# Ledger of designs, part 63: peptides against a protein of PDB entry 5VJI

Target 1, 62 residues: chain A of PDB entry 5VJI
Amino acid sequence: NTLVVLHKSGLLEITLKTKELIRQNQATQAELDQLKEQTQMFIEATKSRAPQAWAKLQASLT

## One batch from the design tools (peptide; made by RFdiffusion4, then SolubleMPNN)

Design b2_p27_2_s4 (from b2_p27_2, 18 letters changed)
Fold by OpenDDE base, seed 4:
Structure b2_p27_2_s4 (fold): chain B 62 residues (1-62), chain A 27 residues (1-27)
Amino acid sequence: as target 1 above (62 residues)
Amino acid sequence: MQKALEEVKKILEETEEQLRQAQAALA
C-alpha cells in the first residue's frame, strides 16, 4: 500500500522527523519566549516602585 | 518563522490524514 511505499522510500521517516523537529523548535521557542517575558518583567520591576511588578515577576519564576 | 513552521506542520498532518483516508478507501 501507499504507506509501505512511503516507508520504503524514506519519505515517511523524513516526514516524521520533520514533524518532530518542528515540535522541538516550538518547545525551544516557548522557553525563549518565557525567558524574554521574565526579563521584561524584571526590567519593569526595576523601573517601578510598585510592589505588584515584583509580585508578577515572582509569580513568573515559580 | 514560527508561523511558517506551523503551516508546514499543518500540511504534513493533512497529508498524513489524506494518506490514511486513501488507504481506508482502498481497503
Scores: peptide ipSAE 0.026, ipTM 0.500, DockQ to the pose 0.039
Fold by OpenDDE base, seed 2:
Formats: structure tokens, C-alpha cells, sequence
Structure b2_p27_2_s4 (fold): chain B 62 residues (1-62), chain A 27 residues (1-27)
């Protein structure tokens, strides 16, 4: 059947690996975006010197 | 680039679904 052909040709493995790489890329990008946001909150906290800014940052880290 | 990857993923998923349907129809 088609699935067997795809498996024997290696196309199935390539397809699945590609999907996994896309997933990993998305996960890494999400982590990066979170870090960027946390960095921005850190910068704002250092500039404002307001306790609320630090509390906001702390909340984002937990 | 992220959007392009999403599109590729979508195409792959749709292709897999089509193959699954074809297999079911021929089984």
C-alpha cells in the first residue's frame, strides 16, 4: 500500500522528521519570545525603580 | 520564516490525511 511505499522510499521518515523539526523550532521560538518579554520587564524594572515593576517581573518568572 | 514553516507543516498534514483517506477507501 501507499504507506509501505512511503516507508520504503524514506519519504515517510523525512516527512515525520520535518514535522518534528518544525515543532522543535516553534517550541524554541516560544521560549525565545518569553525570554525577550522577561528581558523587557527586567529593563523596565531597572529603569522605573518601582516595586510593582519588580513584582510583575517576579510573577512572569514563576 | 515561521509562517512559511507553518504552511509546510499544514501541507504535510493535509497530505498525510489524504493518504490516510485513500488507504481507507482502498482497504
Amino acid sequence: as target 1 above (62 residues)
Amino acid sequence: MQKALEEVKKILEETEEQLRQAQAALA
Scores: peptide ipSAE 0.026, ipTM 0.498, DockQ to the pose 0.039
Fold by OpenDDE base, seed 3:
Structure b2_p27_2_s4 (fold): chain B 62 residues (1-62), chain A 27 residues (1-27)
Amino acid sequence: as target 1 above (62 residues)
Amino acid sequence: MQKALEEVKKILEETEEQLRQAQAALA
């Protein structure tokens, strides 16, 4: 059947590896987005010097 | 780049679903 052909040709392995790479890329991007947000909150906290801004940053890091 | 990867993912998922349906039809 088609699945057997995909397995024998190596296309199944390539497909599974591609899906895994996509997943890893998405996870890495999510971590980068979170870091960007935390960095922005840090910048805002340093500019405002307001305790509330620091509290917001601290809450995001827990 | 992310859009291209999402499109590839979509195509792969659709292909897998078609294969699953074909297998079910033979059961």
Scores: peptide ipSAE 0.024, ipTM 0.486, DockQ to the pose 0.039
Fold by OpenDDE base, seed 5:
Structure b2_p27_2_s4 (fold): chain B 62 residues (1-62), chain A 27 residues (1-27)
Amino acid sequence: as target 1 above (62 residues)
Amino acid sequence: MQKALEEVKKILEETEEQLRQAQAALA
């Protein structure tokens, strides 16, 4: 049957692995975006004399 | 790129569901 053919050909494994890699890529991208945001808040905090900027950064790290 | 990946993911999920249904039909 189709499932047996896909399994024996290795295409099923490749398909499932591809799905997992997409998921991991999305998770990594989310972490990267978070880091970018935190970096921006850090930059703004260093330029500002307002305690609120540091508070925002602290909140993002907790 | 993100949209393209989401589309591929959707296709893969649909494929998995179809395979699962095929397995169930043989059980």
Scores: peptide ipSAE 0.027, ipTM 0.513, DockQ to the pose 0.038

Design b2_p27_3_s1 (from b2_p27_3, 18 letters changed)
Fold by OpenDDE base, seed 3:
Structure b2_p27_3_s1 (fold): chain B 62 residues (1-62), chain A 27 residues (1-27)
Amino acid sequence: as target 1 above (62 residues)
Amino acid sequence: SKKQEELELFRKTELEKIKKLAEELDK
């Protein structure tokens, strides 16, 4: 069957590995995006005397 | 070309099969 052919050819292993790499990449990207957002909030908080900017940053860290 | 289109369709079909199988096995 197709599964056996894919396994023997090595294509299944490559496919599964590729899927895992994509998953890991997505997870890393999510962490990076979160860090970028937190950094931006920090920058805004330092530029402004507005308490809400600090509150927003604090909320993002909890 | 027609031959190229047929080959592309075949590739697409096979890739969909692979994706479906991978989804079932990677649970």
Scores: peptide ipSAE 0.082, ipTM 0.524, DockQ to the pose 0.036
Fold by OpenDDE base, seed 5:
Structure b2_p27_3_s1 (fold): chain B 62 residues (1-62), chain A 27 residues (1-27)
Amino acid sequence: as target 1 above (62 residues)
Amino acid sequence: SKKQEELELFRKTELEKIKKLAEELDK
């Protein structure tokens, strides 16, 4: 059948692997976005003498 | 024709099998 042909040709594996890579990329992007946000809060805290900026950063790290 | 209908049903069934495997990996 078609499924067997796709499996033997390697196309099924490639298709499934592509979907997995997309999923992993999305997960990594989410982690990267979180780090970017934390970095921005750190930068703002270092520029400010206001305790609020440091409190916000601390909350993001919990 | 009857043969065309049978072929279409077969294709649909095979595509559903592939789709199910892809969905399992996406979990």
Scores: peptide ipSAE 0.091, ipTM 0.621, DockQ to the pose 0.060
Fold by OpenDDE base, seed 4:
Structure b2_p27_3_s1 (fold): chain B 62 residues (1-62), chain A 27 residues (1-27)
Amino acid sequence: as target 1 above (62 residues)
Amino acid sequence: SKKQEELELFRKTELEKIKKLAEELDK
């Protein structure tokens, strides 16, 4: 059957590994995006010296 | 014929397996 063929050919393992790598990449990218956002909020807080900007940054870190 | 029916059933079964694999890959 198809599943057996995929398994014996190694394609199933490659497919599953690829899926896992994509998942890990997405998770890492999400963390990176969060860090970028926090950095931007820090920059804005530093520029404006507005309490609202610092409050927003503080909220993002909790 | 009986053989055609068996072949069709086999095809259907294989397609279902492929669909399940596709669903897992989409997650």
Scores: peptide ipSAE 0.062, ipTM 0.579, DockQ to the pose 0.032
Fold by OpenDDE base, seed 1:
Structure b2_p27_3_s1 (fold): chain B 62 residues (1-62), chain A 27 residues (1-27)
Amino acid sequence: as target 1 above (62 residues)
Amino acid sequence: SKKQEELELFRKTELEKIKKLAEELDK
């Protein structure tokens, strides 16, 4: 069957590894996006010097 | 022939399994 063929060919291992890498990549990307957002809030806080901007930044870090 | 039809059905079902695996990989 297909599963046996995939296993014997090595494609199953590659598939499973690829799926795991995709998962890890997605997690890392999410962290990166969060960092980007926090960085943007920091930039805005430094530009405006407004308490609201700092409050937003603080909220993002908690 | 009946045998050919059975083989074709088998191939079809195996291809569907491959498609499902591809879909899972794409997630």
Scores: peptide ipSAE 0.066, ipTM 0.568, DockQ to the pose 0.031

Design b2_p27_3_s2 (from b2_p27_3, 20 letters changed)
Fold by OpenDDE base, seed 1:
Structure b2_p27_3_s2 (fold): chain B 62 residues (1-62), chain A 27 residues (1-27)
Amino acid sequence: as target 1 above (62 residues)
Amino acid sequence: SAKKKELELFRKTELLILKEQSELLDK
């Protein structure tokens, strides 16, 4: 059957490993996106020198 | 032959997996 063919060919193992790598990549990407957002808020805080911008940054770090 | 049909099914399944992986990688 199909599952046996996939297993014997090694494709099943590769598929499962790829799925796991994609999951890990997505998690890492989410962390990067968060860091990018925090960096942007930091930049805006330094530019504006407004207390509101610093408050927003502080909130993002908690 | 049965082996040819099994190989064809394998290829079809491979294509489906590759498409799914491609879609996931594009996210």
Scores: peptide ipSAE 0.074, ipTM 0.569, DockQ to the pose 0.035
Fold by OpenDDE base, seed 5:
Structure b2_p27_3_s2 (fold): chain B 62 residues (1-62), chain A 27 residues (1-27)
Amino acid sequence: as target 1 above (62 residues)
Amino acid sequence: SAKKKELELFRKTELLILKEQSELLDK
């Protein structure tokens, strides 16, 4: 059957590993995007001296 | 032959896997 062919050829192992790497990459990218957003909020808070900007940053960190 | 049929199934399955991986990369 199809599963036996995939397993014996080695494609099943490669496919599963590739899918996992794609998933990990997507998760890491999401964390990176969140960090970039938090960094931008920090920059804005530093520039504005407005309590609202600091409150927004605090909300993103908790 | 049985070997030819197995090869055909292999090629069809490989194509499906490549399409699935491409879709995952686009998301």
Scores: peptide ipSAE 0.069, ipTM 0.564, DockQ to the pose 0.036
Fold by OpenDDE base, seed 4:
Structure b2_p27_3_s2 (fold): chain B 62 residues (1-62), chain A 27 residues (1-27)
Amino acid sequence: as target 1 above (62 residues)
Amino acid sequence: SAKKKELELFRKTELLILKEQSELLDK
């Protein structure tokens, strides 16, 4: 069957590895996006000197 | 033939998977 063919050809292993890499990449990208957001809040906090901006940053880090 | 087309699709799929892995590893 198709599964046996995929296994014997090596494509099953490649497919599973690709799916895992995609998952890891998505997880890393999510962390990166969060860091970018926190960095932006930090920049805004340093520029504005507004307590509200620092409060938002602090909330994001907890 | 149907067999040839199936093999071609198989090879194309393999290449797409390999390219995707390469792109992800390069990031």
Scores: peptide ipSAE 0.064, ipTM 0.545, DockQ to the pose 0.030
Fold by OpenDDE base, seed 3:
Order: C-alpha cells, then structure tokens, then sequence
Structure b2_p27_3_s2 (fold): chain B 62 residues (1-62), chain A 27 residues (1-27)
C-alpha cells in the first residue's frame, strides 16, 4: 500500500524530519520575536522617565 | 500491473506531501 511504498522509499522519514524541523524553526522564531519585543520595551523604558514604562517592562519579564 | 499501480500511488502521495510542505514553509 501507499504507506509501505513511502516507508521503503525513505520519503516517510524525510517527510517526518522536515515537519519536525519546521516545528523547531517556528518555535525558535517565536522566542526570537518575544526577545525582540522585550528588548524594545527595555529601550523605551530607558528613554522614559515614566514609571509606567518600567512597570510594563517588569511585567514582560515575569 | 501491480508495480505500475504502486508507482502511481507513490507519485500521487509524493505530490500531496510536497504541497503540504510548501504551505508550511510559506508560513
């Protein structure tokens, strides 16, 4: 059947590995985006004398 | 033949997988 053909050809293994790599890439990208946002909040807080900016930064780190 | 039918199913499945992977990579 189709599953047997995929397995014997090696296509199934490649497909599963590709899906896993895509998943890992997406997870890493999400972490990177979060870090970028936190960095931006830090920059804004350091430029501001407003307590709200520091409170927002603190909330993002907890 | 049985071998021809098996190859046909392989090709059809390969096409579907490639389309799915392409869609995931575009996200």
Amino acid sequence: as target 1 above (62 residues)
Amino acid sequence: SAKKKELELFRKTELLILKEQSELLDK
Scores: peptide ipSAE 0.070, ipTM 0.567, DockQ to the pose 0.035

Design b2_p27_3_s4 (from b2_p27_3, 19 letters changed)
Fold by OpenDDE base, seed 3:
Structure b2_p27_3_s4 (fold): chain B 62 residues (1-62), chain A 27 residues (1-27)
Amino acid sequence: as target 1 above (62 residues)
Amino acid sequence: SAKKKELEELRKTYLLEIKKKAEEIDK
């Protein structure tokens, strides 16, 4: 049993912690990507002054 | 054996250090 081996070796706790850190990193990256997208939509809205661009930005913020 | 025990203690030390670093990152 792999789980038993990992636990006995002391690697299970670190493995679980690593997985959690990866998850947190992924969540943070997703938020960052969303912010970047929103920033781009804002830039496009300011450049084009098109109501559609502002609508897209507003939708992304809700 | 003495060598095996030494390696086991070293492993435990490294695991502890990794754990500490992980906790620091999690702050």
Scores: peptide ipSAE 0.028, ipTM 0.446, DockQ to the pose 0.029
Fold by OpenDDE base, seed 5:
Structure b2_p27_3_s4 (fold): chain B 62 residues (1-62), chain A 27 residues (1-27)
Amino acid sequence: as target 1 above (62 residues)
Amino acid sequence: SAKKKELEELRKTYLLEIKKKAEEIDK
């Protein structure tokens, strides 16, 4: 039984853990990307008097 | 068949074990 072998060898656990790590990595990356975007909007807002730039930044924070 | 039923019970056991492991890892 292949499943029995996978379970006893520990490979099944490794596979499940890997999938979870991938999920967590993706979530963290998404947060990082959001922060990068917010940083860029902040930079643009500080470089201009345009209220639209600040509004865009505010929208990203809420 | 008896063999089919046996395999189904085995699968149920494995699914339960997998589920428990998955929940443990997700913590």
Scores: peptide ipSAE 0.039, ipTM 0.544, DockQ to the pose 0.041
Fold by OpenDDE base, seed 4:
Structure b2_p27_3_s4 (fold): chain B 62 residues (1-62), chain A 27 residues (1-27)
Amino acid sequence: as target 1 above (62 residues)
Amino acid sequence: SAKKKELEELRKTYLLEIKKKAEEIDK
């Protein structure tokens, strides 16, 4: 059947690996976005003497 | 045709199986 052909050809493995790579890429991108957000909060906290900005940054790091 | 529909359903089944295996990898 088609599944057997996919398995024997290696296409199934490629497909599954591609799915895993996409997941890893998404996870890495999420971490990058989080870092960017934390960086922005840090910048805002340094610009502001208001404790609220630092509290917000602290909350993001926990 | 009926045979074409049968093949399409089979393809859908295989796609679901592939998806299930992909989900196992994602765990």
Scores: peptide ipSAE 0.045, ipTM 0.539, DockQ to the pose 0.038
Fold by OpenDDE base, seed 2:
Structure b2_p27_3_s4 (fold): chain B 62 residues (1-62), chain A 27 residues (1-27)
Amino acid sequence: as target 1 above (62 residues)
Amino acid sequence: SAKKKELEELRKTYLLEIKKKAEEIDK
């Protein structure tokens, strides 16, 4: 079958590695997006000096 | 045949290069 052929040819290993890299990239992107959001909240908190903005930032860090 | 063996060796070379590149990206 196709899976056996891919394994014997060496392409399965490459395919699995590629999938892992994609997964890692997605995880890193998620962390980056979260950090961007937190940064925006921090900027807003520093500008407004409103307790609500700081509370929102604190909630994002937990 | 000699040509078949040549192509097989070339394939192996490419697979090794692809693995090497994948490892570099993973670092």
Scores: peptide ipSAE 0.028, ipTM 0.433, DockQ to the pose 0.028

Design b2_p27_4_s1 (from b2_p27_4, 16 letters changed)
Fold by OpenDDE base, seed 4:
Structure b2_p27_4_s1 (fold): chain B 62 residues (1-62), chain A 27 residues (1-27)
Amino acid sequence: as target 1 above (62 residues)
Amino acid sequence: NEELKELEKLGELLIEKAKKLKELEEL
């Protein structure tokens, strides 16, 4: 049984942990990308004082 | 100044989000 062999060898645990780390990394990267976008909107809002820029920022953060 | 207060509030929210992400990067 392949599953039994993988479990007993410890490879299953490593595989599952690796998959979880990849998932967490992807989720964190998505949040980081969103933060970068929000930071850019923040910078633009501080520069322009345009209500539209503030509205975009507020919508993204609240 | 209401505009300044709003900017401060939004800045605080952004900083809190950044702190959370920094904690994740340190793991």
Scores: peptide ipSAE 0.066, ipTM 0.644, DockQ to the pose 0.011
Fold by OpenDDE base, seed 1:
Structure b2_p27_4_s1 (fold): chain B 62 residues (1-62), chain A 27 residues (1-27)
Amino acid sequence: as target 1 above (62 residues)
Amino acid sequence: NEELKELEKLGELLIEKAKKLKELEEL
């Protein structure tokens, strides 16, 4: 069957490793996107005198 | 003052998060 062929060729290991790398990349990208958002909130808070802006920032970081 | 201290604390949290992400990118 196809699974046996993939295993014997070494492609199964590569496929599984690739899937894991994709998963890790997606997780890291999500964290990066969150950091970008938090950075933006930080910038906005430093420019704002509104207490709610600081509260939103604090909530996102804690 | 207290406002500055809070801002510094939040900045430190952002820096620590950025350091973690940089470490992950190097793996």
Scores: peptide ipSAE 0.067, ipTM 0.639, DockQ to the pose 0.011
Fold by OpenDDE base, seed 3:
Structure b2_p27_4_s1 (fold): chain B 62 residues (1-62), chain A 27 residues (1-27)
Amino acid sequence: as target 1 above (62 residues)
Amino acid sequence: NEELKELEKLGELLIEKAKKLKELEEL
């Protein structure tokens, strides 16, 4: 049984942990990308003083 | 100024989010 062999060798645990780390990395990357965009919106809001820019930023943060 | 207060609040939220992400990078 391949599954039994993988489990006993520890490879299954490594594989599952790797998949979880990839998932966590992707989630963290998404948060980072969101922060970058929010930062840009913050910069634009401070520059333009446009209520629409502030509203857009507020909507993203709340 | 209420608009300034709102901007400051948004800035604080953004900074707190950034701090949390920085903490994750240190792990």
Scores: peptide ipSAE 0.064, ipTM 0.646, DockQ to the pose 0.011
Fold by OpenDDE base, seed 2:
Structure b2_p27_4_s1 (fold): chain B 62 residues (1-62), chain A 27 residues (1-27)
Amino acid sequence: as target 1 above (62 residues)
Amino acid sequence: NEELKELEKLGELLIEKAKKLKELEEL
């Protein structure tokens, strides 16, 4: 049984852990991308006197 | 100044989010 061999070799555990780490990395990357966008909105809002720009930023952060 | 306080609050939220992400990157 291939699954049994993979399990006994430890490769299955490594594979599953790697998949989970990839998933976590992807989630973290998405959060980072969101932060970058929010930072850009913050910069733009600081240059704007329009209440709408601040409202949009606030809504994205809260 | 309410506008300043709101700006500070938003800045703090961004900083806290950045700190969290930095901690995750260090794991």
Scores: peptide ipSAE 0.067, ipTM 0.641, DockQ to the pose 0.011

Design b2_p27_4_s2 (from b2_p27_4, 13 letters changed)
Fold by OpenDDE base, seed 2:
Structure b2_p27_4_s2 (fold): chain B 62 residues (1-62), chain A 27 residues (1-27)
Amino acid sequence: as target 1 above (62 residues)
Amino acid sequence: SEELKELEELGQLLIEKKEKELKEKLE
């Protein structure tokens, strides 16, 4: 079957490593997006000087 | 990235190994 062929050819380990790299990239991107969102909320909080904006930022950090 | 480079190097080593094995079978 295809799985056996991939294993014997050595392509399976490459495929698995590639999948792991994709997973790590996705995780890092998610963290980056979260940081970007938090940064935007921080900027908005500093501009508005409103307690509501700070509360929203605080909620995002929990 | 360094991780991608390592993957490429691994892939190259595997290709070279398989090419050697194929060559040996043809002899």
Scores: peptide ipSAE 0.043, ipTM 0.524, DockQ to the pose 0.067
Fold by OpenDDE base, seed 5:
Structure b2_p27_4_s2 (fold): chain B 62 residues (1-62), chain A 27 residues (1-27)
Amino acid sequence: as target 1 above (62 residues)
Amino acid sequence: SEELKELEELGQLLIEKKEKELKEKLE
């Protein structure tokens, strides 16, 4: 039985841990992407001096 | 993590169930 072999070898535990690490990595990447976008909006707001750009940034932070 | 522990426990239950079913078929 493949499932029994996977359990006895420890590969099942490793597989589950790997899946969890992948999930955490994806979550961290999403946060990083959001921060990058917010940084870009901040740069544009400082350059343009336009109220709309600051409003857009403010909306992203709330 | 707690989620990993829960998945491992679920996996163990599934394995034990399958082992029991296999044993019953071999009897």
Scores: peptide ipSAE 0.072, ipTM 0.711, DockQ to the pose 0.067
Fold by OpenDDE base, seed 3:
Structure b2_p27_4_s2 (fold): chain B 62 residues (1-62), chain A 27 residues (1-27)
Amino acid sequence: as target 1 above (62 residues)
Amino acid sequence: SEELKELEELGQLLIEKKEKELKEKLE
């Protein structure tokens, strides 16, 4: 069957490794995007001096 | 790098686990 062929060829391990790497990459990218968003909120908060902007940033960090 | 080696070992364990799970699902 396909599974046996994939396993014997080593492609199963490669495929699963690749999927794991993709997953890890996606997780890291999500964290990076979140950090970028938080950084932007921080920048906006520092510019506006508005309490609501700081509250928004604080909420994002909680 | 020891850090890289540890990650590789962890990765291998994850792969083996996933292979087992996949095999079980396909059986």
Scores: peptide ipSAE 0.069, ipTM 0.534, DockQ to the pose 0.035
Fold by OpenDDE base, seed 1:
Structure b2_p27_4_s2 (fold): chain B 62 residues (1-62), chain A 27 residues (1-27)
Amino acid sequence: as target 1 above (62 residues)
Amino acid sequence: SEELKELEELGQLLIEKKEKELKEKLE
């Protein structure tokens, strides 16, 4: 049985661990992208000093 | 068996790479 061989060899564990790492990586990347966007909006808000820029930033934080 | 070892090695390298990438993103 191929599944038994994969399990005994440790390859199944590797596969499952890899999938989990990919999932975690994607989640972390999404958080980083959000932070980058928020940071950019903060930078723009500080440059423009316009109320609408701050409103845009506030909306991104909700 | 030898082919399985090669696949395990490749899998382990992939895990190490992904773990490193995750660690770097968390820093």
Scores: peptide ipSAE 0.045, ipTM 0.516, DockQ to the pose 0.036

Design b2_p27_4_s3 (from b2_p27_4, 15 letters changed)
Fold by OpenDDE base, seed 5:
Structure b2_p27_4_s3 (fold): chain B 62 residues (1-62), chain A 27 residues (1-27)
Amino acid sequence: as target 1 above (62 residues)
Amino acid sequence: NKELEELKKLGQLLIEKKKEELEKLLK
């Protein structure tokens, strides 16, 4: 049985752990991208003094 | 040699089935 061989060799555990790390990396990257976008909106709001920029920032936080 | 070619085809089919099985486990 191929699955049994993969399990006993430790390759299955490594593969599953790698998949989980990739998933976590993707989730962290998504959070980072969101934070970067919010930061950019904040910078633009402070520079423009325009109410539209603050409205966009508020929308991004909700 | 037809017999050799048939054996090669059978072997290739078995390899492809095992590859598909492994790919399913990795998803």
Scores: peptide ipSAE 0.024, ipTM 0.370, DockQ to the pose 0.040
Fold by OpenDDE base, seed 3:
Structure b2_p27_4_s3 (fold): chain B 62 residues (1-62), chain A 27 residues (1-27)
Amino acid sequence: as target 1 above (62 residues)
Amino acid sequence: NKELEELKKLGQLLIEKKKEELEKLLK
């Protein structure tokens, strides 16, 4: 039985742990990407000299 | 020689089946 062999060799544990690490990495990367996007939007808004743009930014942060 | 080739084909099919099973486990 292939599953029995994988279990006895320790490869099953490694495989399952690797899957979990990949999942966690993907979740963390998604959060990081979201933060990066929010930061970029903030930077672009601060570069705007339009008072309305700044007001909208402040409203979004409050 | 034909019997040997057929045995090789059967073996290859079994190997591919095991690969698919492993791929399913990795998902």
Scores: peptide ipSAE 0.022, ipTM 0.361, DockQ to the pose 0.040
Fold by OpenDDE base, seed 1:
Structure b2_p27_4_s3 (fold): chain B 62 residues (1-62), chain A 27 residues (1-27)
Amino acid sequence: as target 1 above (62 residues)
Amino acid sequence: NKELEELKKLGQLLIEKKKEELEKLLK
C-alpha cells in the first residue's frame, strides 16, 4: 500500500505540510494581489483628482 | 472640494487597514 509506505517514510507528513503551505501561500497571494489592485486605484485616483476615480477606489475597498 | 477630500481620507484609511491585515497574515 502506497499510503502505508509514505506514512512510514515520513513523506506523508511532509506532503501534508507542503499542501497546507501551498494553501496558505495561495491565500496570501490573493490578498496581496487585491492590495496591489487597490494601491493602483489609489495611485490613479491621486493622478486624476476626479471624484469618480475615488468612488471607484472606495467601491474596491468596501 | 470638501467631499472629495473626505473620500480621499476614507480611501487612505481603508488602504492602511488592508496593509495591517496583510502584515498580520505574514506574521
Scores: peptide ipSAE 0.038, ipTM 0.503, DockQ to the pose 0.010
Fold by OpenDDE base, seed 4:
Structure b2_p27_4_s3 (fold): chain B 62 residues (1-62), chain A 27 residues (1-27)
Amino acid sequence: as target 1 above (62 residues)
Amino acid sequence: NKELEELKKLGQLLIEKKKEELEKLLK
């Protein structure tokens, strides 16, 4: 059984750990991207003085 | 040898199935 071989060799654990690390990296990157987007919206809101820009920022924070 | 060829075909099919299983595991 291939699964048994993978388990006994330790490759299954490595594979699963790698998948988890990839998932965590993706989640962290998504949070970072969201922060960058919010920062950009904040910058635009401060520059434009337009209520629409502030509305967009507010919507992003909810 | 027909029997040997059939066994080889079955073996190849099994290998392909195992590859698919591994690919699913790695997703």
Scores: peptide ipSAE 0.022, ipTM 0.391, DockQ to the pose 0.042

